# Ledger of designs, part 126: peptides against a protein of PDB entry 7SID

Target 1, 151 residues: chain A of PDB entry 7SID
Amino acid sequence: LHMYLMLLKELPGEEYPLPMEDVLELLKPLSNVCSLYRRDQDVCKTILNHVLHVVKNLGQSNMDSENTRDAQGQFLTVIGAFWHLTKERKYIFSVRMALVNCLKTLLEADPYSKWAILNVMGKDFPVNEVFTQFLADNHHQVRMLAAESIN

## One batch from the design tools (peptide; made by RFdiffusion4, then SolubleMPNN)

Design b2_p27_2_s3 (from b2_p27_2, 17 letters changed)
Fold by OpenDDE base, seed 2:
Structure b2_p27_2_s3 (fold): chain B 151 residues (1-151), chain A 27 residues (1-27)
Amino acid sequence: as target 1 above (151 residues)
Amino acid sequence: SRLLEELKEDEEIDKIWNEQLKEYEAK
């Protein structure tokens, strides 16, 4: 876990995006790692914070290749799980804060949710629609973070 | 008990994660 998280943390920013093939390789173990630690909210928070770098790489792709779609799909599947659990009130505010940051970054890359769509239980939820729900979050810090992202 | 409640929460988390991953793999 530590090694994987370190790798995610050290990914280059938007100015130096990795080839999508490399991003895809880094995403391959993500779902497994998240699944293993899904009940540890501190670890979940850390994971969400570190995958922010992945979001930046996903948004900088200029080619709609199979690898791009695959990478986006894998990432959004994980985000979808976190969001679903959030809706079910299973994650504390610190995890939700990290999730909001991920969603914010997604919206920066895809403001109209053309590809940033969460598929949960067979239904599609555009991230821009999902994001607005956090404006009504029970925790004031989550609401504030969401509001700051819009302003 | 608190322990039972935590176990139930864990099971629900497990269920949601498993469902999400299963659906993706089926695509």
Scores: peptide ipSAE 0.461, ipTM 0.849, DockQ to the pose 0.801
Fold by OpenDDE base, seed 5:
Structure b2_p27_2_s3 (fold): chain B 151 residues (1-151), chain A 27 residues (1-27)
Amino acid sequence: as target 1 above (151 residues)
Amino acid sequence: SRLLEELKEDEEIDKIWNEQLKEYEAK
């Protein structure tokens, strides 16, 4: 876990995106890692904070390629799980804060949610619509972060 | 008990994660 998290953390920013093939390789273990530590909220928070770099890379890619769609799908599946669990009130505010930051970054890359769509329980939820729900979060800091992200 | 409640919550988390991952794999 630690090595994987460090790898994610050290990814280059949006100015120097990795090839999509490399992004795919980095994403391969993500779902498994998240699933393994899904009960540890601190780890979840850390993962979400570190995958921000992945989001930035996804936003700089050629959206027409199969690899891009695959990478986006893998990533959004994980985000969808976190969001679904958030809706079920399973994650504390610190995890939700990290999730909001991920969603914010997704919106920056895809403001109209053309590809940033969460598929949960067989239904599609555009991230821009999902994001607005955090304006009504039970925790004031989450609401504030969501509001600041929109403005 | 608190322990039982936590276990139940963990099971629910597990269920949601597993369902999400299975759905993606089915595509």
Scores: peptide ipSAE 0.462, ipTM 0.850, DockQ to the pose 0.815
Fold by OpenDDE base, seed 1:
Parts: C-alpha cells; sequence; structure tokens
Structure b2_p27_2_s3 (fold): chain B 151 residues (1-151), chain A 27 residues (1-27)
C-alpha cells in the first residue's frame, strides 16, 4: 500500500501528463487497494488525497481513445463507490473532504460533466450535480470546502 | 451490542462496494 500510494503521489501534473497507457497501469491496482481498505477511513482518506494526481492526467488525453475511456471508467468506478457510501453515511467528514477535493479536480478537467459521470447502481450521476450536494453536507468544513471549490 | 453494530456497518460497506465493482465488471 505504501509504495503504491507513493507512486500515485508522485504522478506528474497537467504540465507533464503521462501517456494514458501508463495511467492505466497505475489505475489497475486502485480498485483492489480501495476495496481492501474500504473499512479503514484513515486509509480511505489517504487514498483519495493521493489519487488527485491521477485526475489531472485524465483530462489531457484524447477523449475518443479507448484507453482514455477505460482509465476514466476505472477511476470513476472507485469514486462512485466512495460517493455511494458517503450517501449512506458510512464515511466521516475527513473522508468526505478528500472526496470533495477529488470531485473538484474532476470538475476542473470536465466542468460540464461530459465524461465525469458516476455510475452507481446502474444509474448515472454527473459529477457537477453530485458536487452541489456537498453544499448541504452536515459538517461545516465539508460545506465550506465545497463552496470554495465552486468559486 | 456496539460490536455487533460495527460488524453490521462493515457488512453494509462490503455490500455496497462489492456491488459497485460487480456493476463495473459487467460492462
Amino acid sequence: as target 1 above (151 residues)
Amino acid sequence: SRLLEELKEDEEIDKIWNEQLKEYEAK
């Protein structure tokens, strides 16, 4: 876990995007790692904080590429799980804070949620719509972070 | 008991997560 998280943390940003094939390789273990530690909220928070660098790479490639769609899909599946569990009140505010940051970064790359769509239980939820729900979060810091992200 | 409740919560997390992964794999 530690080594994997370090790799995610050290990913180049938008200035030096990695080939999508490399991004895919980094995403392959992500679902499994998240699944293994899904009950540990501290680890979940850390994972969400470190995958921010991945998001920055997802919006720099050809959107018509199969590899791009695959990478986006793998990432959004994980985010969808965290969001769904958040809706079910399973994650504390610190995890939700990290999730909001992920959603913010997604919106920066895709403001109109053309590809940033969470598929949960067979239904599509555009991230821009999902994001606004955090403005009504029960925790004041989550609301504040969400509000700052919109402006 | 509190322990039982925590176990139930964990099971619910498991259920939701597994369902999400299953849905993705089916695509």
Scores: peptide ipSAE 0.461, ipTM 0.850, DockQ to the pose 0.815
Fold by OpenDDE base, seed 3:
Structure b2_p27_2_s3 (fold): chain B 151 residues (1-151), chain A 27 residues (1-27)
Amino acid sequence: as target 1 above (151 residues)
Amino acid sequence: SRLLEELKEDEEIDKIWNEQLKEYEAK
C-alpha cells in the first residue's frame, strides 16, 4: 500500500501529462487496493486525494482510444463505489470532501459528462447530476466545497 | 452490541464493493 500511494502522489501535474499506457498501468491495481482498505476511511481519503492526478491525465487524452476508455472505465468504477457508499451514509465527511474534489476535477475535464458517468447497480449517473447532490450534504464543509466548485 | 453493529456495517460495505466490481468485470 505504501509504495502504491507514494507512486500515485508523485504523478506529474497537468504540465507534463503521462502517456495513457502509464495511466492504465497505475489504475490496474486501484480497484483491488480500494477494495482491500474499503473499511479504513483514512486510507480511503488518502487514496481519493492522490488519484486527483489521475483524473487530470484522463481529461487530457484522446477520448476515442481504447486505452482511454479502459482507463476511464476502471477509474469511474472505483468512484462509483465510493459514491454509492456515500449515498448509503457509510463514509464520513472527510472522505466525502475528497470525493467532491475528484468529481470537481472530472467536471473540469468533462463539463457535460460525456464520458464522466458513474455506473452503479446497472444505472448510469452523469457526474454533473451527481455533483449537485453534495450541495445538500449534511456537513457544512462539504456543502461549501461543492458550492465553491460551481462558482 | 457496538461490536455487532460494526460487523454489520462492514458487511454492508463489503457487499456494495463486491457488487460494483462484479458488474464491471462481467461486461
Scores: peptide ipSAE 0.457, ipTM 0.847, DockQ to the pose 0.816

Design b2_p27_2_s4 (from b2_p27_2, 14 letters changed)
Fold by OpenDDE base, seed 5:
Structure b2_p27_2_s4 (fold): chain B 151 residues (1-151), chain A 27 residues (1-27)
Amino acid sequence: as target 1 above (151 residues)
Amino acid sequence: EEEEKERKEDEEIDKIWQEQLEEYQAK
């Protein structure tokens, strides 16, 4: 876990995006790592904070390529799980804060949710619609972060 | 009681994660 987290943390910024092939390789273990530590909310928070760099890389790639769609699918599957669990009130506010930041970054890359769509339980949920739900979050800081993100 | 509650929550977390990953693999 530590090695993987360090790898995610050391990803280049938006100005120097990785090739999509490299992004795919980084995403391959992500679902497994998240699933393995799904009950550890501190680890989940840390993962969500570090995958922000992945979102930035996805947004800079050609959206029409098969590799891009594959990378987006793998990433959005993980985000979908975190969101679904959030809806079921399984994650504390610190995890929700990290998730909101991920969703914010997705919306910055795809404001109209053309590709940023969460598929959960066989149904599609555009991230822009998902994001607005955090405006009504039970925790004050989550609501504030969501409100700041739409301004 | 608290231990039982925590166990049930963990099981629900497990279920949701498993369902999400299986759904993606089925595509």
Scores: peptide ipSAE 0.516, ipTM 0.884, DockQ to the pose 0.782
Fold by OpenDDE base, seed 3:
Order: structure tokens, then sequence, then C-alpha cells
Structure b2_p27_2_s4 (fold): chain B 151 residues (1-151), chain A 27 residues (1-27)
């Protein structure tokens, strides 16, 4: 786990995006890692904070590539799980904060949610619609973080 | 009592994750 998290943390930023093939290799174990540590909220928070770099890489890629769609699908599946659990009130505010940051980054890359769509329980949820729900979060810091994206 | 509650919550988390991953693999 530690090694994998370190790799995610050290991903190049927006200025030096990774090839999509490399992004795919990093995403392959992500769902398994998240599932394995799904009950550990500290680990979940850390994962969400580190995958911010993945979002930045995905946003700079050509959407016409099969590899891009595959990478987006794998990533959004994981985000969808975190969001679904958030709706079920399973995650504390610190995890929700990290999730909001991921969603903000997705919206920066895809403001109209053309590809940033969460599929949960067989239904599609555009991230822009999902994001607005955090404006009504029970925790004031989550609401404040969500509101920053509107300004 | 608290341990039982936590166990049930964990099982719910497990179920949601498994359903999400299985649904994606089926597509």
Amino acid sequence: as target 1 above (151 residues)
Amino acid sequence: EEEEKERKEDEEIDKIWQEQLEEYQAK
C-alpha cells in the first residue's frame, strides 16, 4: 500500500502529464486497493488526496482514445463508490472534503460533465449535479469548500 | 452493542463496494 500511495503522490502535475498508457497502469490496481481499505477512512482520505494528480492527467487527454475512455471509466467507478457511500453517510467529513476536491478537479477538466459521469446502481449522475449536493453538507467546512468552486 | 453496530456498518460498506465493482465488470 505504502509504495502504491507514494507512486500516486509523485505523479507529474498538469505541466508534465503522463502518457495515458502509464495512467492506465497506475489505475489498474486502484479499485482493488480502495476496496481492500474501504473500511479505513484515513486510508480512503489519503487515496482521494493522491488521485487528484490522476484527475489532472485525465483532463488533458484526448477523449477519442480508447485508452482514455478506459482510464476514465476505471477512475469514475471508484469515485462513484465513494460518492455512493457518502450518500449513505458512511464517511466522515475529512473523507468528504477529499472527495469534494476530486470532484472540483473533475469539473475544472470537464465543466459540463460530458465524460465526468458517475454510474451508480445502473444510473448516471453527472458530476456537476453531484457536486451541488455538497453545498448542503452537514459539515460547515464541506459546504465552504464546495462553495469556493462557485466563485 | 457498539461492536455489533460497527460490524453491520462494515458489511454495508462491503456490499456497496462489491456491487459497484461487479456492475462495472459486467459492462
Scores: peptide ipSAE 0.512, ipTM 0.882, DockQ to the pose 0.808
Fold by OpenDDE base, seed 2:
Structure b2_p27_2_s4 (fold): chain B 151 residues (1-151), chain A 27 residues (1-27)
Amino acid sequence: as target 1 above (151 residues)
Amino acid sequence: EEEEKERKEDEEIDKIWQEQLEEYQAK
């Protein structure tokens, strides 16, 4: 886990995008890692904070390529799980803060949620719609972070 | 009671994660 997290942390931002093939390789174990540590909220928070670097790479590639769709799918599947659990009030505010940052980054890359769509239980939820829900979060810091992202 | 509550919450987390991953794999 530590090695994987370090690798994610060292990824370049959108100014220096990685080949989508490399991004895809990094995302392959993500769902398994998240699932393995799903009960450890500190680890979940850390994972969410580190995957921000991956998100910045997703919006700079050919959106019509299979690898891009695959990478987006793998990432959004994980985000969808975290969001679903958030709606079910299973994650503390620090995890929600990290999730909001992920969603913010997604919106920066895809303001109109053309590809940034969470699929949960067979239903599609555009991230821009999902994001507005955090404006009404129970924790004031989460609300503040969400509000700052709009300005 | 607190331990039982925590156990139930963990089980629900497990369920939601498994459902999400299975749904993705089925596509």
Scores: peptide ipSAE 0.518, ipTM 0.885, DockQ to the pose 0.781
Fold by OpenDDE base, seed 4:
Structure b2_p27_2_s4 (fold): chain B 151 residues (1-151), chain A 27 residues (1-27)
Amino acid sequence: as target 1 above (151 residues)
Amino acid sequence: EEEEKERKEDEEIDKIWQEQLEEYQAK
């Protein structure tokens, strides 16, 4: 886990994006790692914080390659799980904070949610719509972070 | 009681994660 997280953390930002093929390879284990540590909120927080770098590399609004679509899909599946659990009030504020940061970064990359769409329970939820829900989060810091992200 | 609550919450977390992953794999 630690080594994997370190790899995610060291992922270059948008300034020097990795080839999508490399990003995809890094994302392949992500769902399994998240699922494995789903009950550990500290680990979940850490994962979400580290995948911020991945989001920056996924910031292509155009589905110009299979690898891009695949990478985006794998990533969004994970985010969808975190969001769904958030809706079910399973994660503490610190995890939600990290999730909001991820969603913020997604919106920066895809403001109109052309590809940033969470599929949960067979339904599609555009991230821009999902994000606004955090403006009504029960925790003030989450609300504030969400509000700051919009402005 | 607290442990029971935690166990229940964990089970629900498990369920949601499994459902999400299975749904994705089914596509």
Scores: peptide ipSAE 0.519, ipTM 0.885, DockQ to the pose 0.761; fails the geometry check

Design b2_p27_3_s1 (from b2_p27_3, 12 letters changed)
Fold by OpenDDE base, seed 2:
Structure b2_p27_3_s1 (fold): chain B 151 residues (1-151), chain A 27 residues (1-27)
Amino acid sequence: as target 1 above (151 residues)
Amino acid sequence: KEVEERIEKFRKEVEEEIKKFLEEEKK
């Protein structure tokens, strides 16, 4: 886990996108890691913070490529899982903050949620629609963070 | 098509884990 998290941390931002093949390699174990530590708030927070770089990379990629679509799908699946568990009130505010940052970054790359769509339990949830729900979050800092993204 | 299939498989796996998690929380 530690090594994996370090790798995620070292991902470059949108200014220096990684080859999509490398992004895919990093995403492959992600679902398993998230699943194993789904009840560990600190690990989840760390994961969400680090995968921000993945979002930035995806936003700068050619969305028509097979690898991009694959990476996009894998990433959105993970985010969708965190979103689902958030709706079930399984995560503390700090984890939700990290999730909001991920969603914010997605919206920056895809303001109209053309591809940024979470699919959970067979249902599609556009990120722009999901994001607005955090404006009504129980924790004031989460609401504030969500509101900042609108300005 | 192959990519879509892989994505769908991945999604299903995650959903199953979520279901298991929710079931465990009910106990």
Scores: peptide ipSAE 0.023, ipTM 0.540, DockQ to the pose 0.829
Fold by OpenDDE base, seed 3:
Structure b2_p27_3_s1 (fold): chain B 151 residues (1-151), chain A 27 residues (1-27)
Amino acid sequence: as target 1 above (151 residues)
Amino acid sequence: KEVEERIEKFRKEVEEEIKKFLEEEKK
């Protein structure tokens, strides 16, 4: 886990994107890691903070590439899982804060949710629609963070 | 190349942990 988190931390952002092939290799174990540590709040927060770099990389990539679509799909599966568990009230506010930051970054890259769509239990949820729900979050700081994105 | 090697090592470790978890669930 520690080694993987360090790899994610060192991932370059939008200014210097990695080749999509390298991004795919980093994403392959991510779903399994998230599944194993889904009940560990600190690990989940750390993962969500580090995958911000992945979002930035995906936003700058060629959307017509098969590899890009594959990477987007794998990433969105993970975000969808965190969203689903959030709906089930499984995460504390600090984890939800990190998730909102990921969603904010996705909206910056795809404001109209053309590709940023979460599939949960066979149903599609555009990220812009999902994001709006955090405006009504029970925690003040989460609501405030979400509100900053609409201005 | 170095990054690929580190990723592959991690993948193997995760796979082993998953196998152990599944074995424990059967008990």
Scores: peptide ipSAE 0.026, ipTM 0.461, DockQ to the pose 0.058
Fold by OpenDDE base, seed 4:
Structure b2_p27_3_s1 (fold): chain B 151 residues (1-151), chain A 27 residues (1-27)
Amino acid sequence: as target 1 above (151 residues)
Amino acid sequence: KEVEERIEKFRKEVEEEIKKFLEEEKK
């Protein structure tokens, strides 16, 4: 885990996006890691904070490429899982904060949720619609972050 | 790439961990 998190930290920012092939390699273990540590709030928070780089990289890529779609799918699966568990009230506010940041970044890359659609339990949830739900989050900081993201 | 190699190594480790986890959960 620590090694993986370290790798995530080493990802270049939006100014220097990774090749999509590298993004795919990074995403391969992500779902498994998230699954393993789904109940560890601190780990989840850390993961969500670090995958912001992935979102930024995805946003800078050719959205029409097969690799991009693949990466998007893998990433959205993870985000969808976090969203789902959030709906089940499994995560503390700090994790939700990190998730909101991810969603914000997704919306910056895809404001109209053309590809940023969470599929959870066979149902599609556009990120823009998902995001607005955090405006009504029980925790004030989450609401504030969500509100700041819109304005 | 060095990073890719490290990621792949980690993936393998995670897979092994998952296997162990699943076995423990079955008990």
Scores: peptide ipSAE 0.027, ipTM 0.465, DockQ to the pose 0.062
Fold by OpenDDE base, seed 1:
Structure b2_p27_3_s1 (fold): chain B 151 residues (1-151), chain A 27 residues (1-27)
Amino acid sequence: as target 1 above (151 residues)
Amino acid sequence: KEVEERIEKFRKEVEEEIKKFLEEEKK
């Protein structure tokens, strides 16, 4: 886990995109890691903080390529899972804040959720609609973070 | 196929957790 998290942390940002093939390799173990630690708040927070780099890279990629669509799909599956568990009150505020940051970054790349769509349990949820729900979060800091992203 | 299996596994586990949550909330 530690090694994997370090790899995620070292991903270049939006200004220095990686080849999509490399991004795919980094995403391969992600679903397993997230699934394994889905109940660990600290690990989930760390994962969400580090995958911000992945979001930034995806935003700079060519959406018409098969590899981009594949990477996007794998990543959005993970984010969707975190969101749905959040909706079901499984995560504390600090994890929710980390998730909001991920969603914020997605919206920066895709403000109208043309591709940033979460598919959970067979239903599609555009990130822009998902994001607005955090404006009404029970925790003050989460609401503030969400509100900041809209400005 | 392996990637798809991992993704599907994660989705299934999430769905199971959601179901458990809903069942607990109904009690």
Scores: peptide ipSAE 0.032, ipTM 0.549, DockQ to the pose 0.200; fails the geometry check

Design b2_p27_3_s2 (from b2_p27_3, 16 letters changed)
Fold by OpenDDE base, seed 3:
Structure b2_p27_3_s2 (fold): chain B 151 residues (1-151), chain A 27 residues (1-27)
Amino acid sequence: as target 1 above (151 residues)
Amino acid sequence: SSTEKRIEEQLKKTEKEVKEYLEELKK
C-alpha cells in the first residue's frame, strides 16, 4: 500500500500528462487496493486525493482511444464503488469531500456526462446527477465544497 | 494471501515502469 501511494504521489501534474499505457498500469491494482482497505477511512481519503491526477490525465486524453475507454471504465468502477458506499453512509465527511473533488474534476473534463457515468448494481448514474446529491449532504463542509464547484 | 501477493507483484511492475518514465522526463 505504501509503495502504491508513493507512486500516485509522484505522478506528473497537468502540464505533463501521463501516457495512457501508464495510467492503465496504475489502475490495474486500484480496485483491489480499494476493496482491501474499504473500511479504512484514512486510506480511502488518501487514495481519492491521489487519483485526482489520474482523472486529470483521463480528461486530457483522446476519448476515441480504446485505451482511454478502458482506463475510464476501470476508474469509474472504483468511483462508483465509493459513491455506493457513501450512499450507504459508510464514509465520514472527509472521504466524501475527497470524492466530491474527484467528481468535480470529472465534470470539468465531461460537463455533460457523455462518458462519466457510474454503473452501480446494474444501473447507470450520470456524474452530473450524482454530483448534485452532494449539495444536500448532511455535513456543511461537503455542501459548501459541492456548491463552490458549480460556480 | 494469494490475492495480496498478486497485487504486490503488480505494484512492483508498475513501480518499475513509472520510475523509468520519470527518469526519461528528466532528460
Scores: peptide ipSAE 0.025, ipTM 0.500, DockQ to the pose 0.024
Fold by OpenDDE base, seed 5:
Structure b2_p27_3_s2 (fold): chain B 151 residues (1-151), chain A 27 residues (1-27)
Amino acid sequence: as target 1 above (151 residues)
Amino acid sequence: SSTEKRIEEQLKKTEKEVKEYLEELKK
């Protein structure tokens, strides 16, 4: 876990996106890691904070390639899982803050949710629709973060 | 477990690739 988190932390930002092949390799274990530590709030927060760089990488990629779609799918699966558990009230506000930042970044890359669609339990949820739910979050900081993204 | 071993192997592979990429950026 520590090694993986460090890799995520050291991932180049939007200025120097990773090749899609490397992004795919980075994403391969992510779902399993998240699943293993889904009950650890600190780990989840850290993961979500670091995967912001992945979102930025995906946003700059050519959406026409199969590898890009594959990477997007893998990433969205993870985000969908976090969102699902958030709806079940499994995460504290700091984790939700990190998730909102991920969703915000997704919307910046795909404002109309053309590809940013969460599939949870067989149902599709466009990120723009998912995002609006955080405007009514119980924690004021989460609401504020969500609100600034809309304006 | 088998799952943990699989993850570890993937992490090692990823680590190598990321490190190589980062080193190239520093040149």
Scores: peptide ipSAE 0.025, ipTM 0.510, DockQ to the pose 0.025
Fold by OpenDDE base, seed 1:
Parts: sequence; C-alpha cells; structure tokens
Structure b2_p27_3_s2 (fold): chain B 151 residues (1-151), chain A 27 residues (1-27)
Amino acid sequence: as target 1 above (151 residues)
Amino acid sequence: SSTEKRIEEQLKKTEKEVKEYLEELKK
C-alpha cells in the first residue's frame, strides 16, 4: 500500500497523460483503500491530494472509450463516497479542502457535468451542483477555495 | 464477497506502513 500511495503521488498530470489501461490499474485498489481508512482524516486528505493527478489524466482521455468510462466510474465512486461522508459532517475542513480541489479539477475537465456525476445511494448528483454547496461551508477557507474555483 | 474481505484484510495489515508513509510526507 505504501508503494501504491507513492505511485499515486508521482502520477503525471494533464500535460503527460497516462495510458488509460495504466489509470485503470491504479484505480482498482483505491475504493478499498478509501473504505478502510474513511475514518482517518490524514489518510483521506493524502488520498484526495494524490488523486488530483488521476482527474487530470481522465480529462485528457477519449470520452468514447469503454476504458475511459470505466475509469471515470471508478473514480467518481470514490469521490462520491468522500462527498457523502462530508454531507454527514464526518470530515474536518482540511479534508473538505482537498475534496473541493478534486471537484474543481473535475469541473475543469467537464464544466457542464456531462460525465462528472456522483452516484450516491442510487441518486445522481452532478458535480457542478455539488460544488456550489461548498460555497456555504461552515469553514471560511473552504468557502473561499470554492469561490475561487468558480471565478 | 470473499475476495473483497481478503483484500480488506490484506490492506489492514499495511496500516503501519501507511502511517509511516504519512510521516514521511510531513517531513
């Protein structure tokens, strides 16, 4: 797992996208890792910071590819879980900050939330609508970050 | 599933390793 997290950290960004096959391999254990450490604020923050590179890679992929849709789905499942727990007030502001950054990057890749849709408890939540909720976050830094992302 | 449980158990064994990784990131 240590090596896995290091690989996430060192992922190339938008300028150097990975082959989708490699992205899929990196995403495979991610859901399980997030589930195991969902109550650990530091681990969650670290994961969210690292997966920013994954979002950047997804934004440069072919939207018509089956592998792309699969990767997007796996990633959105993870983000949806973090957002769900955020709604339940389970995460401190620093974790929410990291989540907002992920959502910001998703919006940059998909401004109209054509594919960036969080499915939580069987309901669909477009990221652009989810993102606006952070404008009303209780913590001022979260609100500011969200506002900067929209401007 | 049984596979999922196995994976979870394996990942739990890496908890110490994860903590060490996080400490390294803070340096």
Scores: peptide ipSAE 0.026, ipTM 0.545, DockQ to the pose 0.044
Fold by OpenDDE base, seed 2:
Structure b2_p27_3_s2 (fold): chain B 151 residues (1-151), chain A 27 residues (1-27)
Amino acid sequence: as target 1 above (151 residues)
Amino acid sequence: SSTEKRIEEQLKKTEKEVKEYLEELKK
């Protein structure tokens, strides 16, 4: 875990996107790591904060490549899992805020949710529709963050 | 477990690729 988190911290900013092949390699262990630590709020928050770099890389990539679609799918699977557990009220507000930031970044790259669609339990949830639900979050900071993202 | 071993292998591969990429950026 520590090694993986360290690697995520070392990712370059949006200005210097990684090759999609490298993005895929970074995403490969992510689902398993998230699964192992899904009940650890601090680890989940840290993961969500670091995967923002992945979202930025995905947003600047060519959507026509198979690797891009694969990377998008792997990432959305993880985000979908976090969303699912959020709906089940398993995460505290700080984790939800980190998730909102991820969703915000996704919407910046894909405002109309052409590819940013969460598949949870066999059902599709466009991120733009999912995002609006955080406007009604029980925690005021989550609501405010979501509202600021729309402006 | 087999899952843990798979994760470790994936992490090692990722580490190698990331390090190589970072070194390339420094040139």
Scores: peptide ipSAE 0.026, ipTM 0.509, DockQ to the pose 0.025

